Peptides against a protein of PDB entry 6D0Y. Designs and how they scored, part 14

Target 1, 225 residues: chain A of PDB entry 6D0Y
Amino acid sequence: ETEDHLESLICKVGEKSACSLESNLEGLAGVLEADLPNYKSKILRLLCTVARLLPEKLTIYTTLVGLLNARNYNFGGEFVEAMIRQLKESLKANNYNEAVYLVRFLSDLVNCHVIAAPSMVAMFENFVSVTQEEDVPQVRRDWYVYAFLSSLPWVGKELYEKKDAEMDRIFANTESYLKRRQKTHVPMLQVWTADKPHPQEEYLDCLWAQIQKLKKDRWQERHIL

## One batch from the design tools (peptide; made by RFdiffusion4, then SolubleMPNN)

Design b1_p9_7_s3 (from b1_p9_7 with A2D T5K)
Fold by OpenDDE base, seed 5:
Structure b1_p9_7_s3 (fold): chain B 225 residues (1-225), chain A 9 residues (1-9)
Amino acid sequence: as target 1 above (225 residues)
Amino acid sequence: SDMEKALQP
């Protein structure tokens, strides 16, 4: 395959076809595997790009990377390294929406067996440890807690199945922080529904309550967070 | 692992 054709194949995967999505992904994984010796750098760059630019295809591309990783190539590790670099760059550039999305993407890679559960737990431990930093703005502490909590819908089930004790510790630390942090009222972000009135809560407290419910429901998502 | 190293600060 030519580089231009590879770009087209990667960008268009998941679009309407006579074949199933699973079949198309397997086919594409085979094509990409065959071309890795010659086009590894290009393929890595393309996958990183589409992962960032096409959030609606998150699960398609995490699955694709998972399939490539399963074909006994070190591609998965190199891809993760690239995504972590991008996460760091996003943070440096103050692109916090992109950064949190990348954390969610990485979280779903755990389900695709690209990232090991212990590695993701370690990442979240690092995030929550920011709450213990002194002489830093609360907004920094809050963001890392937000990044952690907002990613759990994608990976909480897997992490609790494999690392329940470690996750409980992270949750305890998170809860402790949420209790002691300064609360900020954000009236403009409050959505009132006439049918379901709820107490006014700060955004992290609200998210925490949602995640606690999700955990109680054994990570079976019933409502969109 | 290389992945673990990448996830570390």
Scores: peptide ipSAE 0.044, ipTM 0.798, DockQ to the pose 0.019
Fold by OpenDDE base, seed 3:
Parts: structure tokens; sequence; C-alpha cells
Structure b1_p9_7_s3 (fold): chain B 225 residues (1-225), chain A 9 residues (1-9)
């Protein structure tokens, strides 16, 4: 395979085809596996790029990485390291939209058996621990809580199945912070309606309420967040 | 693990 051909295959996966998406992903995983000895670095770079630039294909590329990792290769670890570097770069560049997306991407990699649940729990513990930092602006604390909460639709089920006690501790710490932080009242950002008009809540309080409901529903999503 | 280290901020 030429580099241009690999790029084309990786970028076009998930587009209209006579075959199923699953079949196409398995086929592509086989092609990429065969080319890893010669093009590992290029393949890593390509996958990091498309993962970052094509958010509409999040589950396609997490699945693809999962398939590659399942073929008895340490590719998953190297890919995660690259994505963590991208996350750090996004944070340094103040690209917070990309940063939260990357956290969601990493979260879905847990479902694809690329990242172990304990590792993701540890990352979220570190995020929520920012709420305990002194002499930092609230916006920093709020962002890490947002990054944590906004990623739970992708990984909350898996983490509670494997690390329920640790997750409960993180939730308790999050709730404690949300109660003590400065708040403003705005219309709720909830994507679903109730019979009664929604009370005005701050955006993190609204997200917290949505996540609490999702948790209550055993992480079965009824509405797109 | 190396994976856990990679996920540390």
Amino acid sequence: as target 1 above (225 residues)
Amino acid sequence: SDMEKALQP
C-alpha cells in the first residue's frame, strides 16, 4: 500500500458502500495490520488526524483502533499516547472544544477495549481533583468538571460496572463542588422537554441533572445530549 | 501501567 492509498482508505471508511460498515472496518483493519511493519508511524499519524478532524466518525475510528488493538499488537497504547499528546496540545492552545471532544474519544476507547476502565477512572479523578485546587479561576474548575460530565454518556455504563465505588466518590466530590461554586441562572440546556416548564439553572447544574437522570436510567440514553 | 501513565495530565 502506498501512503496515499492508506490515507484514502482511512478517510473514506464509513462512506456509502455495498458492504456493511462492520465488514469494511474489518477489511481495513486487515489492510492496516499488514502495513504496520512498514508504515506504523504514518498509520498512527493518519488515525490521530482523522480522529481529531472528523468528529462525525468518532465511533468508526474508535472501533477501527479497537480492531487493530485486538490483533495482538501494542498499537492501541501508542495511539492513546498520541491522543493524550493531542489533548495536551489542545489545552495549551486554548482549544477547549477540541479538548473535550478528545476526552469523549478516549472515553469511547474504553468501550472498544483499548483503554482499561481503571485508567479512565484515574483520569477523571485527576480532572475532578482540579476543583480542590487553590488560587485558580473557577472557569478552570468548571471546565474539568464539564469535560468529565460531558464524557459520561460514552463511558459511564462501563465505569460503573467495573469501578462503581470509585465512580461514586468522584460523583460525590463533583456534587459537593457544584453546590459551593458561584452560579448564574439561565434557561436549561436540556435537550428533552417535561410536562412543566423547566426551571432556570446554570449550565453545569443542568448538565449535572441530565447526567443524574442518565445514571438513574442505567446509562440507557433516551435523548441525544 | 504505561497506559495509566499516559492518561495522567
Scores: peptide ipSAE 0.048, ipTM 0.805, DockQ to the pose 0.019
Fold by OpenDDE base, seed 2:
Structure b1_p9_7_s3 (fold): chain B 225 residues (1-225), chain A 9 residues (1-9)
Amino acid sequence: as target 1 above (225 residues)
Amino acid sequence: SDMEKALQP
């Protein structure tokens, strides 16, 4: 396949087709595998790009990477390294929304057997350890907690199945931090109903509550977080 | 960083 054609195939995967998504992904994985000897770098770059630019296709591309990793066991590692580099770049550029998304993407790669559960746990341990850093702004601590919690819908089940004790420790540390942190005023969504102060929960507290519910529900999603 | 080193397949 030509580079341009590969780009088209990668970008269009998951679109309406007569075939199942799974079939299309397997087919594409086969095509990409065949082209890795000639276009590995390009394929890696393309996948990194679409992963970042097409968040609506997160699971499609994580699955695709998983399939490729199964075929070429080195590919997943190289891809993860590229994504980590991108995460670092996003953080350096203060693109925290992209950074959080990338963490979610990496989290879902655990489900696709591209990233080992222990590695993800270690990453989250590192994230939550930021809450213990001295002389850092709360926004930094909050962001890493947010990145952790925001990713759990994608990987919490797998991590608790494999590393429950470690996850419980992370949760305990997170809870401790959330209790100690200064809560910010949440902008009232309904400024106009001054008469009914609906106490709006702080965003991290809200997220924490949602994650706790998800955990209680054995990580079975009943609602969109 | 320790964070970067943690993510391995």
Scores: peptide ipSAE 0.050, ipTM 0.807, DockQ to the pose 0.019
Fold by OpenDDE base, seed 1:
Structure b1_p9_7_s3 (fold): chain B 225 residues (1-225), chain A 9 residues (1-9)
Amino acid sequence: as target 1 above (225 residues)
Amino acid sequence: SDMEKALQP
């Protein structure tokens, strides 16, 4: 296939079709596998681009990469390296929303057997270790904690099944940081009614409570976080 | 980077 044809196939996967999504993904994986010897760099760039620009298709593209990685070709490793480079670039450019999304994408790659659970644990250990850095803004510490916690809905189950002791350590460190960090309190944002007073929670404290509940529920989501 | 090494499959 031509480069333009590959771009069209990659961009349109998951759209309305008479065939199942699974069959379309398998078909596309076969096409891409056949073209890797000649178009590996182009395919890598295309997949990285659509993964970044089409967040609504996150699971489609993680699955596609997983299928390619399973076809006896170390494509997954090169793709992960490209995504990590993109994450670093996003951080350097202060594109924090994109960066968080990329961490979520990488998290779902664990479920697709592209990234090993121990590797993701190590990444999260690195993130939470930022809370121990000296002479850095709290916003930096908060962001890495946020990136960690906000990604757990996609990978927490797998990580606790394989690395529960290490994850508990990360959670303990996170909890310790959340207790000691500076918080901004705005009493006027508290909702007080005669029957249901509800204090306003800081966003990381709120997220922490949600993740703790998710963990307690064995990572079975019953609500939208 | 240490992060890149950690994510190598």
Scores: peptide ipSAE 0.043, ipTM 0.798, DockQ to the pose 0.019

Design b1_p9_8_s1 (from b1_p9_8, 4 letters changed)
Fold by OpenDDE base, seed 1:
Structure b1_p9_8_s1 (fold): chain B 225 residues (1-225), chain A 9 residues (1-9)
Amino acid sequence: as target 1 above (225 residues)
Amino acid sequence: SFEELLSSL
């Protein structure tokens, strides 16, 4: 395969086809596996690029990486390393929306058996530990909590199945932080009629409530958060 | 290792 052909195949996977998505992914995994000896670096870069630029295909590309990893290549580890480097770069560049998406992507890689559950737990422990940093802006603390909580719909089930005690500690620390952090004047944002006042909930408190509900429902999603 | 990289975030 040529580099241009590989790019086309990777970019177009999951689009309308006469074949099933699963069949197309297996086929592409086979093609990429065969070309890794010659085009490993190119394939790695392409996958990182599409993972970052095509968020609508998140599960397609996490699955693809999972399939490649299952074929006994250390490609999964190298891909994860590249994604972590990209995450660090995004944070340095203040691209926080991209950074959150990358954390979500990494989270779903746990489900694809590319990242071990303990490793993801360790990452989230580090995220929540930022809440304990002194002399830093609260926006930094809030962002890492947001990144953690907003990723749990993709990985919370797996992490609680394997590391429930550690996850409970992270949750306790998160709850403690949310109680003590400074909040904006939420009462000023109340949406009300004469008969029905409704206070606007703070965004992290709202997300926390949603995640607590999801946890209570055993991580079975019933709606899009 | 990539695990160490994950934990360093």
Scores: peptide ipSAE 0.063, ipTM 0.829, DockQ to the pose 0.019; fails the geometry check
Fold by OpenDDE base, seed 2:
Structure b1_p9_8_s1 (fold): chain B 225 residues (1-225), chain A 9 residues (1-9)
Amino acid sequence: as target 1 above (225 residues)
Amino acid sequence: SFEELLSSL
């Protein structure tokens, strides 16, 4: 396959086809596997690019990487390293929207057996540990908590199944931080109804409540967060 | 390593 053809295949996977998505992903994984000896770096770069640029295809590309990792056990690690480097670059560039998405992407890679649950727990421990840093802006602390909490819909179930004690510790630390942090109130967050006025809730508190409910519901989503 | 990358975030 030519580089241009590989790019086209990778970019178009998951689009409407006569075949099932699963079949298309398996087929593409086979094509990419065959080309890894010659185009590994290009394939890695392409996958990193589409992962970042096509967030609507998150599960498609995490699954694809999972399939490739199953075929080539070194590929997943190299991909993850590239994604983490990109995450660091996004943070350095103050591209926090991309950064949080990359954390979600990495989170879903746990479900695809590319990242081990303990490694993801360690990552989240590192994130929540930022709340303990001194002489840093609260916005930094808040972002890491947000990145952690907003990723749990993708990985919370798996992490609690494998590392419940460690996750409980992270949750306790998160809760403690949320209680002691300075809160910002935004009028848009206030919902008033004639019968049941809702008090204004800060965005992280709201997210925390949603995640706690999700956890209580055994990580079965009733609605999209 | 992956762990080193994680630690450097």
Scores: peptide ipSAE 0.054, ipTM 0.816, DockQ to the pose 0.017
Fold by OpenDDE base, seed 4:
Structure b1_p9_8_s1 (fold): chain B 225 residues (1-225), chain A 9 residues (1-9)
Amino acid sequence: as target 1 above (225 residues)
Amino acid sequence: SFEELLSSL
């Protein structure tokens, strides 16, 4: 395969096909595996790019990376390292929308057996620990809580299945912070439940309520993401 | 390692 052809294949995966998505992903993983000796760097860059630029295909590309990691056990680690570097760059550039999406992407990689559940728990512990920092803007604390909570629809089930005690601790710390922070109430849309949010509920409080409901529903989504 | 990177975020 040529580099241009690889780009086309990677960008178009998940589009209309006579075959199932799973079959297409397995096929593409095989093609990419065969080309890793010659095009590893290009493939890594392409996957990082589409991961960032095509958020609508999040689960497609996490699955693809998972399949590649299963075939080449070093690939997943290299990809994750690249994504973490990108996350750091996004934060440095104050691109918080990209940053939160990258956290969500990394979260779904746990389901694809690319990132171990304990490692993701450790990341979230570190995020929530920011709420304990002194003499920092609340916006910093709020963002890390938001990044954590907004990623749970993709990984909460897996983390609670394997690390329930640790997750409960993170939740307790999050709840404690949410109770003591300063609030500015704004309207927000409900995304995981059919229930209408309270008109006076602040965005993090609203998200917290949604996540608590999701947890109560055993992490079964009510809306397609 | 990538594990260390994950924990450092």
Scores: peptide ipSAE 0.061, ipTM 0.826, DockQ to the pose 0.018
Fold by OpenDDE base, seed 5:
Structure b1_p9_8_s1 (fold): chain B 225 residues (1-225), chain A 9 residues (1-9)
Amino acid sequence: as target 1 above (225 residues)
Amino acid sequence: SFEELLSSL
């Protein structure tokens, strides 16, 4: 395949076709596997790019990477390394929206058997450990807690199945932090209807409540968070 | 390894 053709195939996967999505993904994985000897770097770059630019296709591309990893054991690791590098760069550039999305993407890669559950737990342990840092802005602590909690819809089930004790510890630490942190009132985000002034819950407290409910429901999503 | 990288975040 030519580089341009590979780009087209990768970008268009998941679009309407005569075949099932699963069949298309298997087919594409086969094509990409065959081209890895000649176009490995290009394929890696393309996958990293579409992962970042097409968030609506998150599960498509995590699945594709999972399929490729099953065919070529080293590929998944190299891809994850590239994504982690990108995450670090996003954080350095203060691109926190991209960073949180990348954490979510990595979280779903656990379900695709690209990232081991213990490795993801270790990442989240590191994130929550930031809450214990002294003499740092609370916004830093809050972001890492947000990144952790907001990723759990994609990976919480798997992590609790394999690392329940470690996850409980992370949750306990998170809860402790949320209780002691300063709450910020953000009036601008509050929709005041004249008829019923309802106090808006703080965003992390709200997210925490949602995640606790999800956990109680055994990670079965009933509502969009 | 990528696992080490994950742990270093």
Scores: peptide ipSAE 0.061, ipTM 0.827, DockQ to the pose 0.018

Design b1_p9_8_s2 (from b1_p9_8, 5 letters changed)
Fold by OpenDDE base, seed 2:
Structure b1_p9_8_s2 (fold): chain B 225 residues (1-225), chain A 9 residues (1-9)
Amino acid sequence: as target 1 above (225 residues)
Amino acid sequence: SFAEKLSSL
């Protein structure tokens, strides 16, 4: 395979095909595995790029990486390392939207058996620990809480199945922070025009409530977050 | 370890 062809294959996976998505992913994983000896760096970069730039294909690429990891564990590790580096770079660049998406991507990699649940728990512990930092802007604390909470739809079930006690601790710390933080009005899309508009719930409080409900529902998505 | 790498954020 040529580099250009690999790019095409990676970018187009999940598009309409006569074959099932699963079949296509398995096939692509095989192709990529075979080409790792020659194009490892390119494949790694491509996967990082599509993981970052094609959020609509998140589950496709996490699955692909999962398949590759199963075939080549070292490559899976290198990919995760690259994604972590990218996350750090995004944070340094103040690209918080990209950063939070990368956290979600990493979260879904737990489901794909690329990242171990304890490792993700440790990451979230580290995130929530930022809430305990002194002399830092609340926006920093809020972001890490947001990154944690907004990733739980992808990984909360798995983490609670394997690390329930640790997750409960993280939740307790999160709740404590949310109670003590300064709440600000965040403009939200109002779907309804009411004669008596209710105050909009603060975005983190809203997200927290949604996640609590999701947890209560045993992480079965019955509502759109 | 992956845990250490992830926690280094």
Scores: peptide ipSAE 0.030, ipTM 0.725, DockQ to the pose 0.018; fails the geometry check
Fold by OpenDDE base, seed 4:
Structure b1_p9_8_s2 (fold): chain B 225 residues (1-225), chain A 9 residues (1-9)
Amino acid sequence: as target 1 above (225 residues)
Amino acid sequence: SFAEKLSSL
């Protein structure tokens, strides 16, 4: 395969086909594995790129990486390392939207047996620990909580199955932070009732409520977040 | 380890 052809194959995976997606992914994994000796760096870069730039295909590419990891564990490791580096760079550059997608991608890699559940729990523990930092903008604290909570639809089930006690501690810390943080409401977001006006629920509180419901539902999604 | 790298974020 040529580099251009590999790019095409990777970018187009998940498109309409006569074969099942699973079959196509398995086939692509085989092709990529065979080409690793010649194109490992390119394949790594491509996968990192699509992971961050095509969030709509998140589960497709995590599955692909999972298949590749099963075939070549070293490659899977190198990929995760690259993704972590990218996450750190995104955070350094204040590219928070990219960063949150990367966290979600890493989260779903747990389901694909690329990242161990304890490792992801440790990451989330670190995220929530940011809420304890002193003399930092609340927006920083809020973002890490957001990154954690917004990733749970992808990994919450797995983490609670394997690390329920640790997850409960993280949740308790999160709840504590959410109760004590400053909440700001914009007047234009006020909802008026016949009796009295009230502000719209704050976005993190809303997300928290959604995640709490998801947890209560045993991580069986009843609605799209 | 990967765990250490992930936890270092």
Scores: peptide ipSAE 0.030, ipTM 0.714, DockQ to the pose 0.018; fails the geometry check
Fold by OpenDDE base, seed 1:
Structure b1_p9_8_s2 (fold): chain B 225 residues (1-225), chain A 9 residues (1-9)
Amino acid sequence: as target 1 above (225 residues)
Amino acid sequence: SFAEKLSSL
């Protein structure tokens, strides 16, 4: 295999094929495994790139990494390390949209048995601990809470199955923060045309309510949040 | 999804 061929295979996986997606992913994982001795660094960079730049293929690439991790555990570890480094770089660059997507990607890697549940819990504990930082902008605190809550649709079930007590503590800390944080109220945005006027909810309060409902429903999604 | 199937293993 050539580097250009590997790039083409990685970028095009999940596109229209006569074969099933599962078959194509298994085949690609086998090809990548075979080429790791010669092209490990290139494959690592390619996977990080597509993971970051093709959000529409999130589950395709998390699954691919899961399959590859099952074949080569060391490579899976190196991939996670690279993604964590990319997350840190995105945060330093104030690229918060990329950063939140990377957190979601890492969250789904737990389902693919690439990241252990306790490690993801520890990450979320670190995120929510930012709410306790002194003399920092609220926007920083809000972002880490948002990154945590918005990732739970992808990993909440698994984390509660394995680390329920720790997750409950994180939820309690999150709720406490949401109650004490400053909110901007825009009464003019209230829906008054309806028979029952609905006040505008702040975006984190709204997300919190959605996640609480999802948790109550045992993490069974009935709609896309 | 296949990812969901993988998570169930």
Scores: peptide ipSAE 0.020, ipTM 0.669, DockQ to the pose 0.040
Fold by OpenDDE base, seed 5:
Structure b1_p9_8_s2 (fold): chain B 225 residues (1-225), chain A 9 residues (1-9)
Amino acid sequence: as target 1 above (225 residues)
Amino acid sequence: SFAEKLSSL
């Protein structure tokens, strides 16, 4: 297939068709695998691009990469490396919204068997270790905790199944940090549509409480809030 | 879902 055709196929996957999404993904994975000898760099770039630009298709593209990784392990590794590089570049550029999204994307790749659970645990250990850095702005410490906690809905189940002791340690360190950090009352314009005045919790404290509840519920989302 | 809400942040 031509490069333009590959771009179209990758960008349009998940759109309505006569076939199931699973069938389409399997088919596309087969096409991409066959074209890797000639178009590896192009395919890699395209997948990185759509991963960044189409957050609404996160699970589609993580699944696609999972299928490709199963067919070509080396390509899966190269893709992860590219995404890690992009994460580092986003952080350097102070693009924290992109950075946190990339962490979530990488987190879901664990479910797709592209990233090993121990590797993701190690990444989160590194993130939470930033809270121990001295003479750095609290905003830096807070961001890494946020990136960790906000990614757990995608990967918490898998990580606790595989590395429960290590995850408990990370949680303990996180809790310790949250207790000792300076709480700035950010007037978050929380459009509280809920009638009950909830005490204004600090955003990380609120997120922590939500994640603790999710953990207690064994990572089963019961309430579509 | 909680995941969807977090993705909007």
Scores: peptide ipSAE 0.009, ipTM 0.541, DockQ to the pose 0.027

Design b1_p9_8_s3 (from b1_p9_8, 4 letters changed)
Fold by OpenDDE base, seed 2:
Structure b1_p9_8_s3 (fold): chain B 225 residues (1-225), chain A 9 residues (1-9)
Amino acid sequence: as target 1 above (225 residues)
Amino acid sequence: SFEEKLSSL
């Protein structure tokens, strides 16, 4: 009964409540902490599950994990390890959509003080280093760049605040790769066949431009990417 | 409600 109840609480956190989300998260964190001695594995699995399956609640669950990590550092570590394992599994299974989301989730965990900035930088260094791999399909290189760039809205500010030099190096490598890679333009169905359709920018180039702008704006999101 | 569930624990 308790396990089912925990599942319900975890799944429903962030829904309509008379209390603030913060209050609910603190309350839930307290409950989960208290139950860790008996249900750590279950709680861990539940959190991993909701983290991956409920992307609309990303910040809710990263915050929750942050709160739990503050209460139980070991649990936070175990959670991160589980998420990394899940990321690896997703990659192995060619579930790149899940994988990129997991990278974003991990990225936001930096903001929640669950993952150290240097660790995330190292991860991104590893990602971008794939662009230097020989005899690897471009699609693989592109994905890792995409995973990196698409995660920066969640963590770029923190990483540049703490590891600006390293981030600049990663950016330089990324830029270099983007200049060298083969670009394929998929014409999007323009509703209006204008005689001169605006050239559609390649998706990574577009993302790069967006991230560059975000960086220029000191990582303050003015527009939804 | 979430609060009710929390209170029941």
Scores: peptide ipSAE 0.024, ipTM 0.698, DockQ to the pose 0.196
Fold by OpenDDE base, seed 5:
Structure b1_p9_8_s3 (fold): chain B 225 residues (1-225), chain A 9 residues (1-9)
Amino acid sequence: as target 1 above (225 residues)
Amino acid sequence: SFEEKLSSL
């Protein structure tokens, strides 16, 4: 067992195999658990790295972390803490694309029983509360609403099953904000058809409509958002 | 293969 070997296993999980993905993940989780006494820091760093750099494997790594968390609760907690730190760092660095992705990753960790639903609700409450800040640019307020709404496809079902009243409050606050915020037109993003100029809906309003439909459909995704 | 790597650990 070497650090390089662990890196290879973690990076390559989910690739073509004679075994099922689930079997491979369970096997890898067992191996990683056994190696935690010697390689905890390395494993933690590797998992954080692949979580950030391999978005195409989001569900693979959230599942892996879920399996590890079930085996070693403390390690799961340390991983979440590391990801939260990374989120904060991304925000400080104005890396909003990475930050949004990290919120989605954390959202899917709720489904993997790594993050409790109430904790995620609290995070989203904090995000939407930024809309009440009057001394900040609207772009900041818009981003937190975007981060919230764009993460709901991954976790909305679970949160409404467990915290429906709190989620309804967040939705009400979000709707209120969207109604009162200044709308901006981005002509460059508008697709002009020669015959009928159809102005595109503002991006947050559009996303809101999509999420409302998803909610109405009981969080069963029918279309790619 | 991934399985071979797992078994080698």
Scores: peptide ipSAE 0.024, ipTM 0.698, DockQ to the pose 0.186
Fold by OpenDDE base, seed 1:
Structure b1_p9_8_s3 (fold): chain B 225 residues (1-225), chain A 9 residues (1-9)
Amino acid sequence: as target 1 above (225 residues)
Amino acid sequence: SFEEKLSSL
């Protein structure tokens, strides 16, 4: 068992195999668990790296972390802490595309029983609370609302099952903000002349409508696909 | 393959 082998296994999991993905993930989780005493820091770093750099494998790596968390709860916690640090660093670096992806990744970790629903609710409460900040650019407020709403397809069902009252409060605050914010791009969209004009919506209003529909449909994902 | 790599550990 070498560091190079671990890197190769972690990077290539979920690729074409004669075995099921589930079997490969269980096998890899077992190998990683066994190597944690000697290579915890390396494994942690590798998992954080692939989680960040391979978005096409999001569900593979969230599942893997879920399996590892079930085997070693402490490691799962350390991984989450590392991902939160990475999120903070991405925000500091103004890497908002990475940041939103990380929020989505963390959201899916709730489904994998790595992050508790109340903790994710608290994160979203913090995000939406940015809308109440004074003397900050609207783009900052908009981004946190976007990060919240765009992550709900991955975690909305779970959060409403466990924290419906708190989620309703967050939704109410979000709706209130969306009603009062400036919509600078709406006039631009209205200038677009088409043979069959339809009402143009601002991107956050559009996303809000999609999420409201998803919520109405009991979080059955058919409309955002 | 992934299986081969896994088995080599």
Scores: peptide ipSAE 0.023, ipTM 0.690, DockQ to the pose 0.186
Fold by OpenDDE base, seed 4:
Structure b1_p9_8_s3 (fold): chain B 225 residues (1-225), chain A 9 residues (1-9)
Amino acid sequence: as target 1 above (225 residues)
Amino acid sequence: SFEEKLSSL
């Protein structure tokens, strides 16, 4: 096997096949496991790369990592560590779009039994704790709330099943922050009616409402966020 | 196919 061949397989997994996706993922996981002695670093880098650059295949690659983790727990751990490092680097670079996606990816890894629910809860606790920091821009506080809320479609069900009390606390803190934060309503975004002007809902308030609805629906997705 | 690629390894 060549590194290029592995790259091709990893990049193309999920494409149309006569076999089920699950079967293909199991097969690929087996191949990758067998090649870890020779190509561990390369495989790790490849998986991190596709995880980061192919958001449309999020669930495919989280599943793949989950399968691989079941075969090689140490490798799964190294993968998570690499992803966390990447998240930290993205945050340092103010690449918030990449960072938020990485949080979502990590969130779905909980469902794949790669990351423990308590660990994800702890991460979200850390995120929401940023809202309590003084002398930081609100945009930073808002981003951490956004990262938390926007990741819940991927992991909210699991976290509430395992850590409901802790999640409720995080929600309460989030709600408190959302109520007290400064909100900017741009006049151009106002809907004017004959009777009364109605400003558009602020994006975090809107997201909060959506997540609360999702929670109320017991995390059964009815509408794609 | 993906399975063909797997088998070629």
Scores: peptide ipSAE 0.024, ipTM 0.700, DockQ to the pose 0.188

